# Peptides against a protein of PDB entry 5T59, part 67

Target 1, 112 residues: chain A of PDB entry 5T59
Amino acid sequence: TTPTMQSTSLLTEHLGYPPISLVDDIINAVNEIMYKCTNAMEKYLMQRNIIGKKDFSDEIKIGTAKLESLLENSVDKNFDKLELYVLRNILSIPSDLLEENRFRLLHHEKLV
Target 2, 90 residues: chain B of PDB entry 5T59
Amino acid sequence: EHIRFQRLVQVCNKALEESIRKLQSWEKIHECFPNYGQTREGIENLTVCQQQVIKLWSNLSRVEFDAIFHERSIEEKLNQLDDLINKARS

## One batch from the design tools (peptide; made by RFdiffusion4, then SolubleMPNN)

Design b2_p16_5_s2 (from b2_p16_5, 7 letters changed)
Fold by OpenDDE base, seed 4:
Structure b2_p16_5_s2 (fold): chain B 112 residues (1-112), chain C 90 residues (1-90), chain A 16 residues (1-16)
Amino acid sequence: as target 1 above (112 residues)
Amino acid sequence: as target 2 above (90 residues)
Amino acid sequence: SKKEEDEIIEEIDKEL
């Protein structure tokens, strides 16, 4: 199920930031890491682009681009799943605690 | 008792592991460099490259994710959330 | 516990 507005508000108050912000940080980080990795790979191979008398620069560029695409697709898929899991199962409030009396308890505990 | 932060770490690790899986395949790597990988020296370079990239992926993700978790105080916050939930149910 | 951890991993695998 999709998080409710009430759940989001309560979690935002508890965390000090919206739950989605954590996910955004994670996704931004992995994307940065991904491109650092692919860049490093390309640079490493391009420094070793000549074998014998043959220049493999074009093949290296194409091949690295293919690997980057594969990694991008995998990252997108897996971290989309991560986002759903985190928001639904980790950064979530059980429905019974969203009732009025339980809601008050959460506020009371925070203020005490 | 405290389960949410553990789950967060686990799901992050799982996502990272599954994301890098294709690059862990030598066959997949070789397919991207069909002629380069037919040379001895090319194979050696690809092997080292593959190993280094996987290590880089692992190390960078560990450092960056730990930094995020620290900056967001997420372990403490999730533990508190667990405690609140447990207390409310008791 | 190991058992709890395994259960969590299984749950994560179901969600992912």
Scores: peptide ipSAE 0.024, ipTM 0.901, DockQ to the pose 0.153
Fold by OpenDDE base, seed 3:
Structure b2_p16_5_s2 (fold): chain B 112 residues (1-112), chain C 90 residues (1-90), chain A 16 residues (1-16)
Amino acid sequence: as target 1 above (112 residues)
Amino acid sequence: as target 2 above (90 residues)
Amino acid sequence: SKKEEDEIIEEIDKEL
């Protein structure tokens, strides 16, 4: 069930954009959200960096960096899976329809 | 009858949930702040921070993903695709 | 939307 050139072309015609564009939007969005989250965390803790007589600024910076890396790895892993699933199982055309008949249906819909 | 858009929403939610899972672990959070987390006040700050980050993650993703789906008209397009496929097989 | 996002962030900041 691997996407084919024909499938991509037909779906692009139907969607008005290549299927990969949707996935790109999703991935770009989650990456932006990820860094907003980690940035917010660092800022929050840095405003609370002194406990008693101790300054934990260095530990906070290192700790938040570690969490960011952890989140980055998880996002990459899970959204790579998402990309594969979407392109193979959602934005896909069954192989039995990848023929003249399917192409005709798309054209007919545009005319009606 | 219409299944593709539902699946898209499901897989997006799954990816988001799995991505934030490790940050939901208090143990993992505490390990990153070993000395800070040994203080009462530090624990309190980390607790609030963890909760709010998870909330931020959820809210931002909802808003942004809904915007993407709207801009791409993906529900309509996927429903149409389902209809076309079903019609072709009937 | 970006405006909605900013509002959400602001709301969360108030809770922190």
Scores: peptide ipSAE 0.027, ipTM 0.904, DockQ to the pose 0.020; fails the geometry check
Fold by OpenDDE base, seed 1:
Structure b2_p16_5_s2 (fold): chain B 112 residues (1-112), chain C 90 residues (1-90), chain A 16 residues (1-16)
Amino acid sequence: as target 1 above (112 residues)
Amino acid sequence: as target 2 above (90 residues)
Amino acid sequence: SKKEEDEIIEEIDKEL
């Protein structure tokens, strides 16, 4: 199920920020980590690009680029699923709490 | 009783594990460096590189995600949410 | 508990 505007508003009030902001932080972090990893890989291998009398720099650049693309696709796929799961199943308000009487309870608990 | 934060941690770990899975395949790594990987020294370099990248992935993700969870106070907020829901249903 | 964790993992696997 897709989160409603009402659910988002209630959660924003509870969290102090919109639920999507948490997901954005997570996704931004993993993307940064991803590029740090691929950059580290390339640098490590480029420092070891000559074996014997042969220079493998071109092969290393192409190979690391392929791995980066592979990782990018996997990160995108898995963290898109994560986003949906978090917003639907973790940062969610059950339908019974969206009723007026339950809504008042949430506000009351916040103010007490 | 408190389940939401546990689920958040688990789904984050799952996403991280699945994302790095293909890089854990030696065959996949070797395929990207077909000639470099035909040398003894190349194989050694690729082996170390693979291990270090996986460790870097795991360490950086742990540090960064813990920082996010702390800055957003998400464990406390999710526990409170669980409590509110349970109270409303009692 | 381990049982609870297993149930959660199964649920996550359905979504992921």
Scores: peptide ipSAE 0.024, ipTM 0.902, DockQ to the pose 0.155
Fold by OpenDDE base, seed 2:
Structure b2_p16_5_s2 (fold): chain B 112 residues (1-112), chain C 90 residues (1-90), chain A 16 residues (1-16)
Amino acid sequence: as target 1 above (112 residues)
Amino acid sequence: as target 2 above (90 residues)
Amino acid sequence: SKKEEDEIIEEIDKEL
């Protein structure tokens, strides 16, 4: 179930930021880390591209690109699942708290 | 009593673990470098590279995610959310 | 924690 506008508003008030912002931070971070890893891999191997009399530069470039794509696909898949889970099960407000009397309680707690 | 932050950490760790799974496979690494990996030196280089990349992945993600959680005060906020929910149900 | 990240990267580079 997709979070309601009311739930999002209440959580935004509580957190000080929209729930999606946390997920965005996480996803942006892992993407940055991903490319740092693949870049490091390519650089390391390219510094060792000559073995004997053979130059493996082209193979290294193609191979690291394949690994990057593989990692990208996996990151995308797994962190899409993470996003859904976090927004639905962690950053969520039970329906009983969305009732009128419970809604007042949330506001009261904030003001006190 | 406080469960949401624990779940957040768990799901993050799970996503990170599953994301790096393919790179943990030597077979997957080797197949990307079929000729390079047929040399002794190539195998050695790939082995070291694989090991260090996995370490880099783990270390960077730990540091960055902890920083995010701190900056967003998410543990405190999720604990408070748990408390509010529990209180409302009392 | 950018400084810590850089330190980790440098440490990994030394090991490579």
Scores: peptide ipSAE 0.026, ipTM 0.905, DockQ to the pose 0.020; fails the geometry check

Design b2_p16_5_s3 (from b2_p16_5, 6 letters changed)
Fold by OpenDDE base, seed 2:
Structure b2_p16_5_s3 (fold): chain B 112 residues (1-112), chain C 90 residues (1-90), chain A 16 residues (1-16)
Amino acid sequence: as target 1 above (112 residues)
Amino acid sequence: as target 2 above (90 residues)
Amino acid sequence: SEEEKEKIIKEIDEEL
């Protein structure tokens, strides 16, 4: 089930930030890490681009680009799943707590 | 009692592990460098490179995710959420 | 604000 407006509001109040902000931080971080990794790989190999009399610079550039693409696709897929899971199952409020009586409890706990 | 933060850590680790899986395949690494990987030195360089990038991935992700969790106080907030839910159902 | 909350909710709905 998708989060309701009420649950999002309550969670935002509880967290001090919207639930999606946490997911955004995670995704932004992994993307940054991903490109740092691929950049490091390319630089490492480019420093070792000549073996004997052969220059493998072009092959290295193409190869690292392929690996980057593979990693990008995998990151996108897996962290999309993560986003769905976190928002639906972790940063969620059970429906019974969204009822009038339980809603008062959440507000009471915050205000006291 | 407290389950949400544990689940968050688990799902993050799973996503990270699954994401790097392709780079853990020597076959996939080698096929991207068909001629370079036919040389002894090339194989050695690729091997070290593969190990280093995987290590970098693991280390950076651990540090960055822990920083996020700390900055967002997510463990405390999720524990509180668990407590509120459990209390409401009692 | 309620407007900001609505925007956030819409963003979530679009991503899910």
Scores: peptide ipSAE 0.021, ipTM 0.901, DockQ to the pose 0.044
Fold by OpenDDE base, seed 5:
Structure b2_p16_5_s3 (fold): chain B 112 residues (1-112), chain C 90 residues (1-90), chain A 16 residues (1-16)
Amino acid sequence: as target 1 above (112 residues)
Amino acid sequence: as target 2 above (90 residues)
Amino acid sequence: SEEEKEKIIKEIDEEL
């Protein structure tokens, strides 16, 4: 099911923050981690760029950039799916609880 | 009884695992360094690099995601949500 | 604020 304005409001009240904020934190974190990993890889290889008498600096820069792009694409795809799943299936309120009587119950529990 | 937080952890792990899958392929890595990887020393460096990156990915994600979950109190909040749903259906 | 909440809701709708 698709999240509604009502469910979002109720969840925001329950969580103390909008549901999307959690997803944003997760996505921001993985992006940061991703670039830390690729940066570390480049630095490691650049410290080992000369083998024998040949300098592989250019190949290393291009190669690490390709791997970064590959990782970026995979992260984007998989965490887009994650976002959709979390918002629809985890941070969601079943339709039966969105009925008037159940809505009141949820609100009452918040006040207690 | 409490299922939402478990599902959150599962989908996070799945996303992380699927995201790093390409870097787990030696063939993919070697293709990015065709000449460098033709040398013995180059192969050794790439092998170590691959292992280090995968470990770094795993360790950083664990630490950062746990921090997020803690700061957002998401386990408690999701458990409460499960309880509310179960109560309402009783 | 209610305005902020509305903005977030709209963003969610766009993402889904």
Scores: peptide ipSAE 0.021, ipTM 0.900, DockQ to the pose 0.043
Fold by OpenDDE base, seed 1:
Formats: C-alpha cells, sequence, structure tokens
Structure b2_p16_5_s3 (fold): chain B 112 residues (1-112), chain C 90 residues (1-90), chain A 16 residues (1-16)
C-alpha cells in the first residue's frame, strides 16, 4: 500500500523528518560504501598488476569494472526492495489509526 | 510488542547480504580475471582482495547504518510508534 | 504545509 498524505504527515510529525529521509540516508550510505569497496579493490590489484614479466593492468581495470557493475545492479535491486518494504510496512500508519478518533489519540500523545 | 525496529534491522541486513552475494562467489571473481587468475600470485591476490572487500563491506555498513539509526533516533521512534498502535487497539 | 506534504508524497512516488 502506498503511503497516504495523512500517514506521511503523521509520521513526519512523529519522526521529526519525512520517512523518505531515512531511506535516502540508507541508500546514500550503501552507495558510498559500494564505491569505496570497488575503489579499494581496484587499487589493491593495480598495486599488484605485474606478475612475472606480464602487466595485467588492463585486465584488472576491465575486471574491476565488471564487478562494480555487478555490485551496483545488485545494490539497486535489493535496496529498491528495501525502500518499498520500509515505507509500506515499517514506517506506516495502520488504516484504523487514520480515523478521526485514533488520529486524536496520536496528537494527544504527541502533545502530552 | 516492539517489532518495527527489529524488522528494519533485518531488512537492512538482508539487503546488504544479498547485494554482496555475487562477490562472495570465487568463481564469479575468477571469471572477471581469467588470465590474472591463472597465475599463482594472481590467485593469491584475488583471494585476499575478495576477503578484504567483503570485510570492508560488512564493517562499513555496520558503522554507517548504526550512525544513521542513532542520528535519526529510529529505534526510539519506532518503539514509540509500536506503543501508540498497540495502545490505540487496546 | 500542504505544499510540503505534496512534495514529500511526490518524492516517495518517484522512488517507488
Amino acid sequence: as target 1 above (112 residues)
Amino acid sequence: as target 2 above (90 residues)
Amino acid sequence: SEEEKEKIIKEIDEEL
């Protein structure tokens, strides 16, 4: 179920920030980590690019790029699922609490 | 009673685990370096590289996600949300 | 504000 405007407003008030902001933080973090990992991998191997008389720099660059793409695609897929799940099932207000009586309760608890 | 934060942690861990799964495959790693991986030294380097990347992935994600959860006070907020929902249904 | 709410909703919809 897609979050309603009312649900988003209530959650924003409760959290002190929009629910999407948490997801954005998570996604931004994993993207940063991903590129740190791939960069570290490339640097590590490029420092070891010569074996015997052969230079494997080109192969290392191509191989690392392939792994980066693979990881990037996997991150995108899995964290898109995460985003949907978090916003729909974790950061959500049950429909019965969106009714007037329940809504008042939430506001009352917020103010008290 | 309090379930939302636990679920958040679980889905984060699952997403992280599934994302790194392909890099945990030695066969997949080796396929990207067919000639380099035919050398003894190359295999050794790739082995260490694979282990270090997976470790780096796990460590960085733990540190960064914990920082986010702390900065957003999400455990407290989700627990409060659970309490509000349970109270409203009582 | 309503405008802010709409913006948030749009952002969510774009990401979903």
Scores: peptide ipSAE 0.021, ipTM 0.901, DockQ to the pose 0.044
Fold by OpenDDE base, seed 3:
Structure b2_p16_5_s3 (fold): chain B 112 residues (1-112), chain C 90 residues (1-90), chain A 16 residues (1-16)
Amino acid sequence: as target 1 above (112 residues)
Amino acid sequence: as target 2 above (90 residues)
Amino acid sequence: SEEEKEKIIKEIDEEL
């Protein structure tokens, strides 16, 4: 099941930010890192594009693009899984704490 | 017992490791550069490139994720959450 | 779908 509005509100109050914001930070970071890596790879090989008298620039561009696509697909898949897991199993409130009697605990701890 | 932050770190590491898995395969790298990789110098360049990109991936992810965790105070917040849950159940 | 999401979560749990 997806997180309830109540759970999200309680976690937002506790964290000081919505739970999804953490996941967004992580995903944005890995995407940035991914393109930095592929860009570095292309630049490195393009500086070494000529071997003997043959220019491999076209092959390098195509090859690095293929690797970038491969990495993109893997990142998307694995971090989609991560998002689901984090929001459901880590940043979650057990059902017993969502009950009226337990709901006061989070507020009480914050106010004391 | 504090378990949530440990799990967060574990799943982050798992996602990072699985994401870079294909680039760790020399065969996959070589397949993308079939003619370039038939030259001695090309093989050497690809080998160094592969090693460098994997290191860059690991280093950047460590630095950036640690920064995120710090900025969000997530270890402290998750530990507090564990404590609240345990207290409510005691 | 929720079913697919649940499968993914279970797979992750088994790997941890």
Scores: peptide ipSAE 0.038, ipTM 0.913, DockQ to the pose 0.882

Design b2_p16_5_s4 (from b2_p16_5 with E1S W12I E13D)
Fold by OpenDDE base, seed 2:
Structure b2_p16_5_s4 (fold): chain B 112 residues (1-112), chain C 90 residues (1-90), chain A 16 residues (1-16)
Amino acid sequence: as target 1 above (112 residues)
Amino acid sequence: as target 2 above (90 residues)
Amino acid sequence: SEEEEEEIIEEIDEEL
């Protein structure tokens, strides 16, 4: 089930930021890392594009682009799953506590 | 007792491992460079490239994710959340 | 080789 507005508010108060912000940071980071990796791969191979009398520059560009696409698809799928898992199972409040107004517990702990 | 942060680390590691799986396949790498990979030098270059990009993936992700976790104080916050939930149920 | 390994790593470090 999707997180409730109440759970989001309570978690935001506890964390100091919305739960989705953590996921956004993670996803943004992995995307940046992904492109850094593929860029490095292309640059490395392009520095070694000539073997004998043959220039493989075009093949390297196309091949690296294909690998990037494969990695993009895999990152998207796996981190979409991660997002769902984190928001549903990690950054979540049990329903029984929501019904009994856990809000009082958080307020009480902060005031003490 | 404290389980949420451990689960966060585990799911992050799993996502990272599964994401890089295709690049760990030599067959997939070679398929992208069919003519280049038919040369001795090409194979050597691709081998080094594959090994290093996987290492970069691992190292960069570790550093960046640790930085995020630190900046967000997520271990402490998740431990506190576990404690609050356990306390409420006791 | 170690030199080849450093080349890829150094390129990333410079970009960071």
Scores: peptide ipSAE 0.027, ipTM 0.907, DockQ to the pose 0.018
Fold by OpenDDE base, seed 3:
Structure b2_p16_5_s4 (fold): chain B 112 residues (1-112), chain C 90 residues (1-90), chain A 16 residues (1-16)
Amino acid sequence: as target 1 above (112 residues)
Amino acid sequence: as target 2 above (90 residues)
Amino acid sequence: SEEEEEEIIEEIDEEL
């Protein structure tokens, strides 16, 4: 089911933050991790850029950039799917509960 | 009974696994370094690099995602949500 | 080699 304004409000009250905030944290984290990985790879190879009498610095820079692009595309694709899944199937309220009864349960829990 | 947090962990792991899949391909790695990878020493360096980057990916993601889940108290909140839903349907 | 692997591990530790 598609998230609604009502669902978002109820979940925000329950979580203490909007559901999208969790997804944002996850996506920001994986992006940071991604660039740390590609940076580490480039640094490692650049320390080993000379083999025999040949300097492979240019090839290493181009190659690591290509791998970074591949990883970026994959991260974007897979975590876009994650975002949709989390918001629709995990951080969601069943439609049959989006009624007065659900509101009462949340209010009651906060009062107890 | 409690299903939502388990699903969150599963989908996160799935996204991480699928994202790193192409870097797990030796063919893809080698294609990016066509001349460097024609040398014995180059192949050795690329092999170690590939292995360690995958480990770094796994370790960093574990630490950072666990921190997020803790800071957001998401396991507790999702368990409570499951309980509320189950109670409403009983 | 083990030395090369150790070197990259140390480099990775700096990124942690």
Scores: peptide ipSAE 0.026, ipTM 0.905, DockQ to the pose 0.017
Fold by OpenDDE base, seed 5:
Structure b2_p16_5_s4 (fold): chain B 112 residues (1-112), chain C 90 residues (1-90), chain A 16 residues (1-16)
Amino acid sequence: as target 1 above (112 residues)
Amino acid sequence: as target 2 above (90 residues)
Amino acid sequence: SEEEEEEIIEEIDEEL
């Protein structure tokens, strides 16, 4: 099911913020963490770029970039699914509560 | 009775676990460093790097997600939502 | 090694 404007409005009132804001926080956080991880990998390996008499700096840079790309693709895919699931199944109001009488009840409870 | 917050935590964990799965593959990591990984020292460095990055991923995500959930009061709000739904259906 | 592990953690902490 797709979230309705009414559902979004009611949830915004209940939460104190739009439901999408929570998802945005989560996605922003994981993206930041992702780049921190890949940056740490590159730095660690670049400090160990010389083995024997050979310099592997170029290979390390290319390799870490490839790993970053793999991680980016996976994060995008999995957290897109997360977004849909959260908005449709967690931050959602059942259809029976979207009826007029139930709508009033929810609003009344908020005021109490 | 209260199920929404539990599901939120579960789906977050699943997304995190599935996202890091590729980095858990030694074969894929080694493929990114074909010559570096042919040296003993290179293998050792890559091994440590892989292990620590996975740990970092787990630790940072735990801390950051918990902070988000706290700042958004999401457990309380989702519990209240569950209660409202159950009450309405009674 | 413990030193290597600590080094990675230290570098990450600096990025935070």
Scores: peptide ipSAE 0.027, ipTM 0.907, DockQ to the pose 0.017
Fold by OpenDDE base, seed 1:
Parts: sequence; structure tokens; C-alpha cells
Structure b2_p16_5_s4 (fold): chain B 112 residues (1-112), chain C 90 residues (1-90), chain A 16 residues (1-16)
Amino acid sequence: as target 1 above (112 residues)
Amino acid sequence: as target 2 above (90 residues)
Amino acid sequence: SEEEEEEIIEEIDEEL
């Protein structure tokens, strides 16, 4: 089920920020971590690019790029699923609490 | 009783674990460096690199995600949400 | 090796 505007508003009031903001923070963080990992890998291998009389710089660059792309695709897929799950199942208000009398309870608890 | 934050942590861990799964495959790593990986020294370098990148992934994600959760006070907020829901249903 | 691991850690620290 997709979050409603009403649910989003109530959760925003409760959290102090829109629910999507948490997901954005998580996704931004993992993307940053991803590129730090691949960059570190490339630099490490590029410092060890010569073995014997052969220079493997080109192969290292291509190979690292392939791994980066592979990781990007996996991150995108898995964290898209995460986003949906978090917004639908964790940062969500059950439909029975979206009734008028239940709304009052939520607002009352916040104000008291 | 309090379940939402636990689920958040679990789904984050799952996403992180599934995302790094391909890099945990030595075969996949080796395929990206076919000639480099045919040398003894190359294999050694790739082995260490793979191991340390996976560790870096795990450590950085733990630190950064914990920081996000703290800054957003998400455990407290989700616990409160659980309590509100339970109270409303009582 | 331990030395190689140390080198990777050092490289990572520089990138962070």
C-alpha cells in the first residue's frame, strides 16, 4: 500500500521531518560509501599496477570501473526496495488510526 | 511491543549485505582482472583488496547509519509511534 | 599479508 498525504503529514509532524528525508539520508550515505570503496580499491591497485615487466594500469582502470558499475546497480536495486519497505511498513500509520477520532488522539498526545 | 526500529535496522542490514554480495565473489572479482589475476602478485593484491573493501563497506555503513539514526532520533520516534498505535488500539 | 592490509587501510584513511 502507498502512503497517503494524510499519513505523510502526520508522520512529518511526529518526526519533525518528512519520512522521505530519512530515506534520502540513508541512500545518500550508502552512495558516498560506495564511491569511497571503489575509489580506494582503484588507488590501491594502481599503486601496484606493475608486476614484473608488465603494466596493468589499463586493465585495473577498466576492471575497477566494471566493479563500480556492478555495485551501483546492486545498491540501486536493494535500496529502492528498502525505500519502499521503510515508507510503507515502518514509517506508516495504520488505516484504523486514520479515522477522525484516532487523529485527535495523535494530535492530543503531541500537544500534551 | 517496539518493533519498527528493529525492522528498520534489519532492512538496512539486509540492503547492505545484498548490495555487497557481488564483491564477495572471488570469481566475479577475478573476472574483472583476467590478466592481472593470472600473476601470483596480482592474486595477492586482489585478495587483500577484496577483503579490505568489504570491511570498509561494513565499517563505514555502520558508522554513517548510526549517525543518521541518532541525528534523526529515529529509535525514539519509532518507539513513540509504536506506543501511540498500541494505545489507540487498546 | 599484514603489511598489505596496513597499506590498504592507510590508503582508505587518506580517502576519507
Scores: peptide ipSAE 0.027, ipTM 0.906, DockQ to the pose 0.017; fails the geometry check

Design b2_p16_6_s1 (from b2_p16_6, 7 letters changed)
Fold by OpenDDE base, seed 2:
Structure b2_p16_6_s1 (fold): chain B 112 residues (1-112), chain C 90 residues (1-90), chain A 16 residues (1-16)
Amino acid sequence: as target 1 above (112 residues)
Amino acid sequence: as target 2 above (90 residues)
Amino acid sequence: SLEEEIKETDEFFKDV
């Protein structure tokens, strides 16, 4: 079930920030980490680009780019799933608590 | 009793694990460096590189995600959410 | 679909 505007509002009030903000932080972090990793890999290999008398710089650049693409695709897929799961199953309010009588309870607990 | 934060951590770990899985494959790495990997020194360099990247991935993700969780107070907030829901169910 | 994948993920974490 897709989160409702009501649940988003309630969770935002509870968290002090919209639920999506947490997911955004996570995704932004993993993206940053991803590029740090691929950059480190390229730099490491480029420092070792010459074996014997042969220069492998071009192959290293192409190869690391391919690995970066593979990692990007995997990160995108897995963290898209993560986003949906978190928003639907973790940062969620059961539908019965969104009913009028239960809604009052949530407000009461927060404001008291 | 408290379940949501545990799930968050597990889901994050799973996503991180699955994301790095392909880089853990020596075959896939070697495919990207077909000629470089035909040399002894190249193989050695790729091996070290692979290990270092995987470790870097793991270490950075742990530190950064923990920082996010702390800054967002998400464990406390999710525990409170669990408590509220459980209380409403009783 | 993503929906199906989420169902699988939910199943994986159902007892957590």
Scores: peptide ipSAE 0.451, ipTM 0.941, DockQ to the pose 0.399
Fold by OpenDDE base, seed 5:
Structure b2_p16_6_s1 (fold): chain B 112 residues (1-112), chain C 90 residues (1-90), chain A 16 residues (1-16)
Amino acid sequence: as target 1 above (112 residues)
Amino acid sequence: as target 2 above (90 residues)
Amino acid sequence: SLEEEIKETDEFFKDV
C-alpha cells in the first residue's frame, strides 16, 4: 500500500532522514554510473574509430547514443519499481504498529 | 528475524541486473553498429567494450551502493525496525 | 541459495 504521512513521519524520526532520501541517493547513483558507462563506451570506441581506411566516428556516436537511450529506459523502469517496493514494503511500518500503544513503543525505544 | 535489509540488497541487485540485461545481448550491441561490426577489428573492439562496460557497471554499483548504505546506516536502522515489529507482535 | 534469492526477488517485483 501507499505510505501514509504517519508512516513517513515515524520512519523519518527513526532513520534520521525521510525514506525517500535513501531512494533518491540510490537513483542518483545509478544515473551517474549509467552515464559513466556510456561515456566510457564512446571514448573507447572513438579511440578505435578507424578501421582500414574507413572512419566510423559518426556511426559510433549514433550507436552509443542508442545504447545510452536503451540503458536509460531500462534504468528508469527497473528503479521505478525499486522505489515503489522499497517505500511500500521495506521502509514501511505495518498497520498494527500504527496503533496508539505501538506508537509509544517506537518512541520509547528512541528515548532509550 | 532480520529481513528488510536483505530484501533491500536483493531488490537493488535485481534492478541493477535487469537494467544491464540488454547490454549483455551481443545482438543488441551489434545492431547499434551495423557497419563497424561487420569488420573483424570492429567485432573485437565491440566485444571488449561490452565486457568492460558490464564490469564497470557492476563494480561502480557495488562501491556506490555500499557507500550509500553505510552513510545512511540503513542496515542498522532496518534491523532495528524489524526488532520493533517483532517485539510489537510478540 | 542464489536460485532462491532470485525467486524471492522476482516475487518482490510482482508485488509492487
Scores: peptide ipSAE 0.488, ipTM 0.942, DockQ to the pose 0.136
Fold by OpenDDE base, seed 3:
Structure b2_p16_6_s1 (fold): chain B 112 residues (1-112), chain C 90 residues (1-90), chain A 16 residues (1-16)
Amino acid sequence: as target 1 above (112 residues)
Amino acid sequence: as target 2 above (90 residues)
Amino acid sequence: SLEEEIKETDEFFKDV
């Protein structure tokens, strides 16, 4: 189920930031890490591009690009799943706490 | 019982593991460098490169995700959420 | 579908 506006508001109040902000941080981080890894791989191999007087630079560039694409697709897929799971199941408020009497508890705890 | 932060960590780890899984395959690496990988020296370079990338992936993700969790105080906040839910149901 | 994959994820973490 999709998070409600009410749950988002309550969680934002509780967290001090919208729930999506945490997910954004995670996704931004993994994207940065991904390109650091692929860049490191390309640089490492390009420093070792000549073997037995044969230049493999073109093959290295193509090969590392293929691996980057493979990783990009996997990251996109898996962290889309992560986003949905986190927002639906981890950063979520059960329906019973969205009732008026339970809603008061969350508000009360913050104010006391 | 506190469960939400544990779930967050597990989900993050699972996503990271699944994302890097294909790079852990030597066959996948080698097929991207068919001629380079036909040389002894090329195989050695690819082997080291593969190992280093996987280590870099693991190390950077650990450091960066821990930093995010700390900056967002997410463990404390999720524990509090668990407590609030349990209290409301008691 | 992505929704189906989320169900699998939920199943994977159901005991947590």
Scores: peptide ipSAE 0.444, ipTM 0.940, DockQ to the pose 0.431
Fold by OpenDDE base, seed 4:
Formats: C-alpha cells, structure tokens, sequence
Structure b2_p16_6_s1 (fold): chain B 112 residues (1-112), chain C 90 residues (1-90), chain A 16 residues (1-16)
C-alpha cells in the first residue's frame, strides 16, 4: 500500500516532520558512510602502493573504484527497498483508522 | 504492543548487512586487485583493508543511525504511534 | 505479532 497524503499529513503532525525526512536522513547517512569507507580503503592501499619495486597505484585506484561501484549499487538497491518498507509498513497508518475517530484521538492526545 | 521501532532497527540492520556483503567476499576484493593481490604484501594489505573497512562501516553506521534516531525521537514517536493505533482499535 | 514481524523482516531481503 502506498502512503496517502492523509496519512502523511497525520504522521507529519505526529512526528513533527514528514516521514520521508527520516528516510532521507538514513539514506544520506549511509551514502556518506559509504564514501568514507571507500575513501579510507583507497588511502590505505595507496600508502602501500609500492611492492617489489612495482607501483600499483593505478591498479589500486581502478580496483577501489570498482569496489565503490559495487557498494554503491548495493546500497542503492537495498535502501530503496528500505525506503519503501519504512514508508509503507513502519511510518504508516492503517487505512481503517484513517477516519474521524483517528483524527479525534490524535487531537485529544495532543490536548492532554 | 510496540513493534514499529523494533522493525525499523531490524530493517536498517538488514539493509546495512546486505549492502556490505560483497565487500565481505575475499574473492570480490581480490578480483579488483589481480596483480596487487598476487604479492604477499598485497594480500596482507588487502586483508587488513577489508577488515578495517567492514569495521568502519559497522561503527559509523551504528553511530550515525543512532544519532538520527535520537534526533528524530523516532523510538518515542513510533511507540506513541503504536499506542495510538492500539487505542483506536480498542 | 513479533514473530510475524521478524519473519517479514527476514523475508525483506530474501532475493538479495
């Protein structure tokens, strides 16, 4: 089930922010972490690029880039799924409750 | 009664785990460094690098995600949401 | 139930 505008509004009021904002935070964080990891990998190996009088700098750069691509693809795939799941199943309001009673309940709880 | 936050944590952990899985493959790592990995030192360096990256991934994600959850007060909010839903259905 | 939710989570990345 795709989130409705009504549920989004209610959740935004409840959360104090739109549900998508949480997902955005998560995705932004993992992306940042991803590049930090790959950068660290490259730097570590580049500091160890000379072995047996051979310079492996080019291979290291290419190899790290390949790994980054692999990781990036995986992150994109899995966190796209995460986004859908979170928005549909976690940050969601059951359709049967998207009625007057639910609205009153939320309002009441805010007043108390 | 409170399930949403637990589910969120589980989903996040699963996504993180699955995302790093390919880097956990030595074969995948080695394939990216075919000549470098033919040397003893290269293998050693790659091994350490692999381990460190995985640890870094885990540590950073834990810290960052916890920070997000805290800043967004998501546990409390999700618990409240569960409670509200349960009340509405009572 | 919690068990059901856990199962769903387990199946979340079943094809990955």
Amino acid sequence: as target 1 above (112 residues)
Amino acid sequence: as target 2 above (90 residues)
Amino acid sequence: SLEEEIKETDEFFKDV
Scores: peptide ipSAE 0.488, ipTM 0.941, DockQ to the pose 0.115

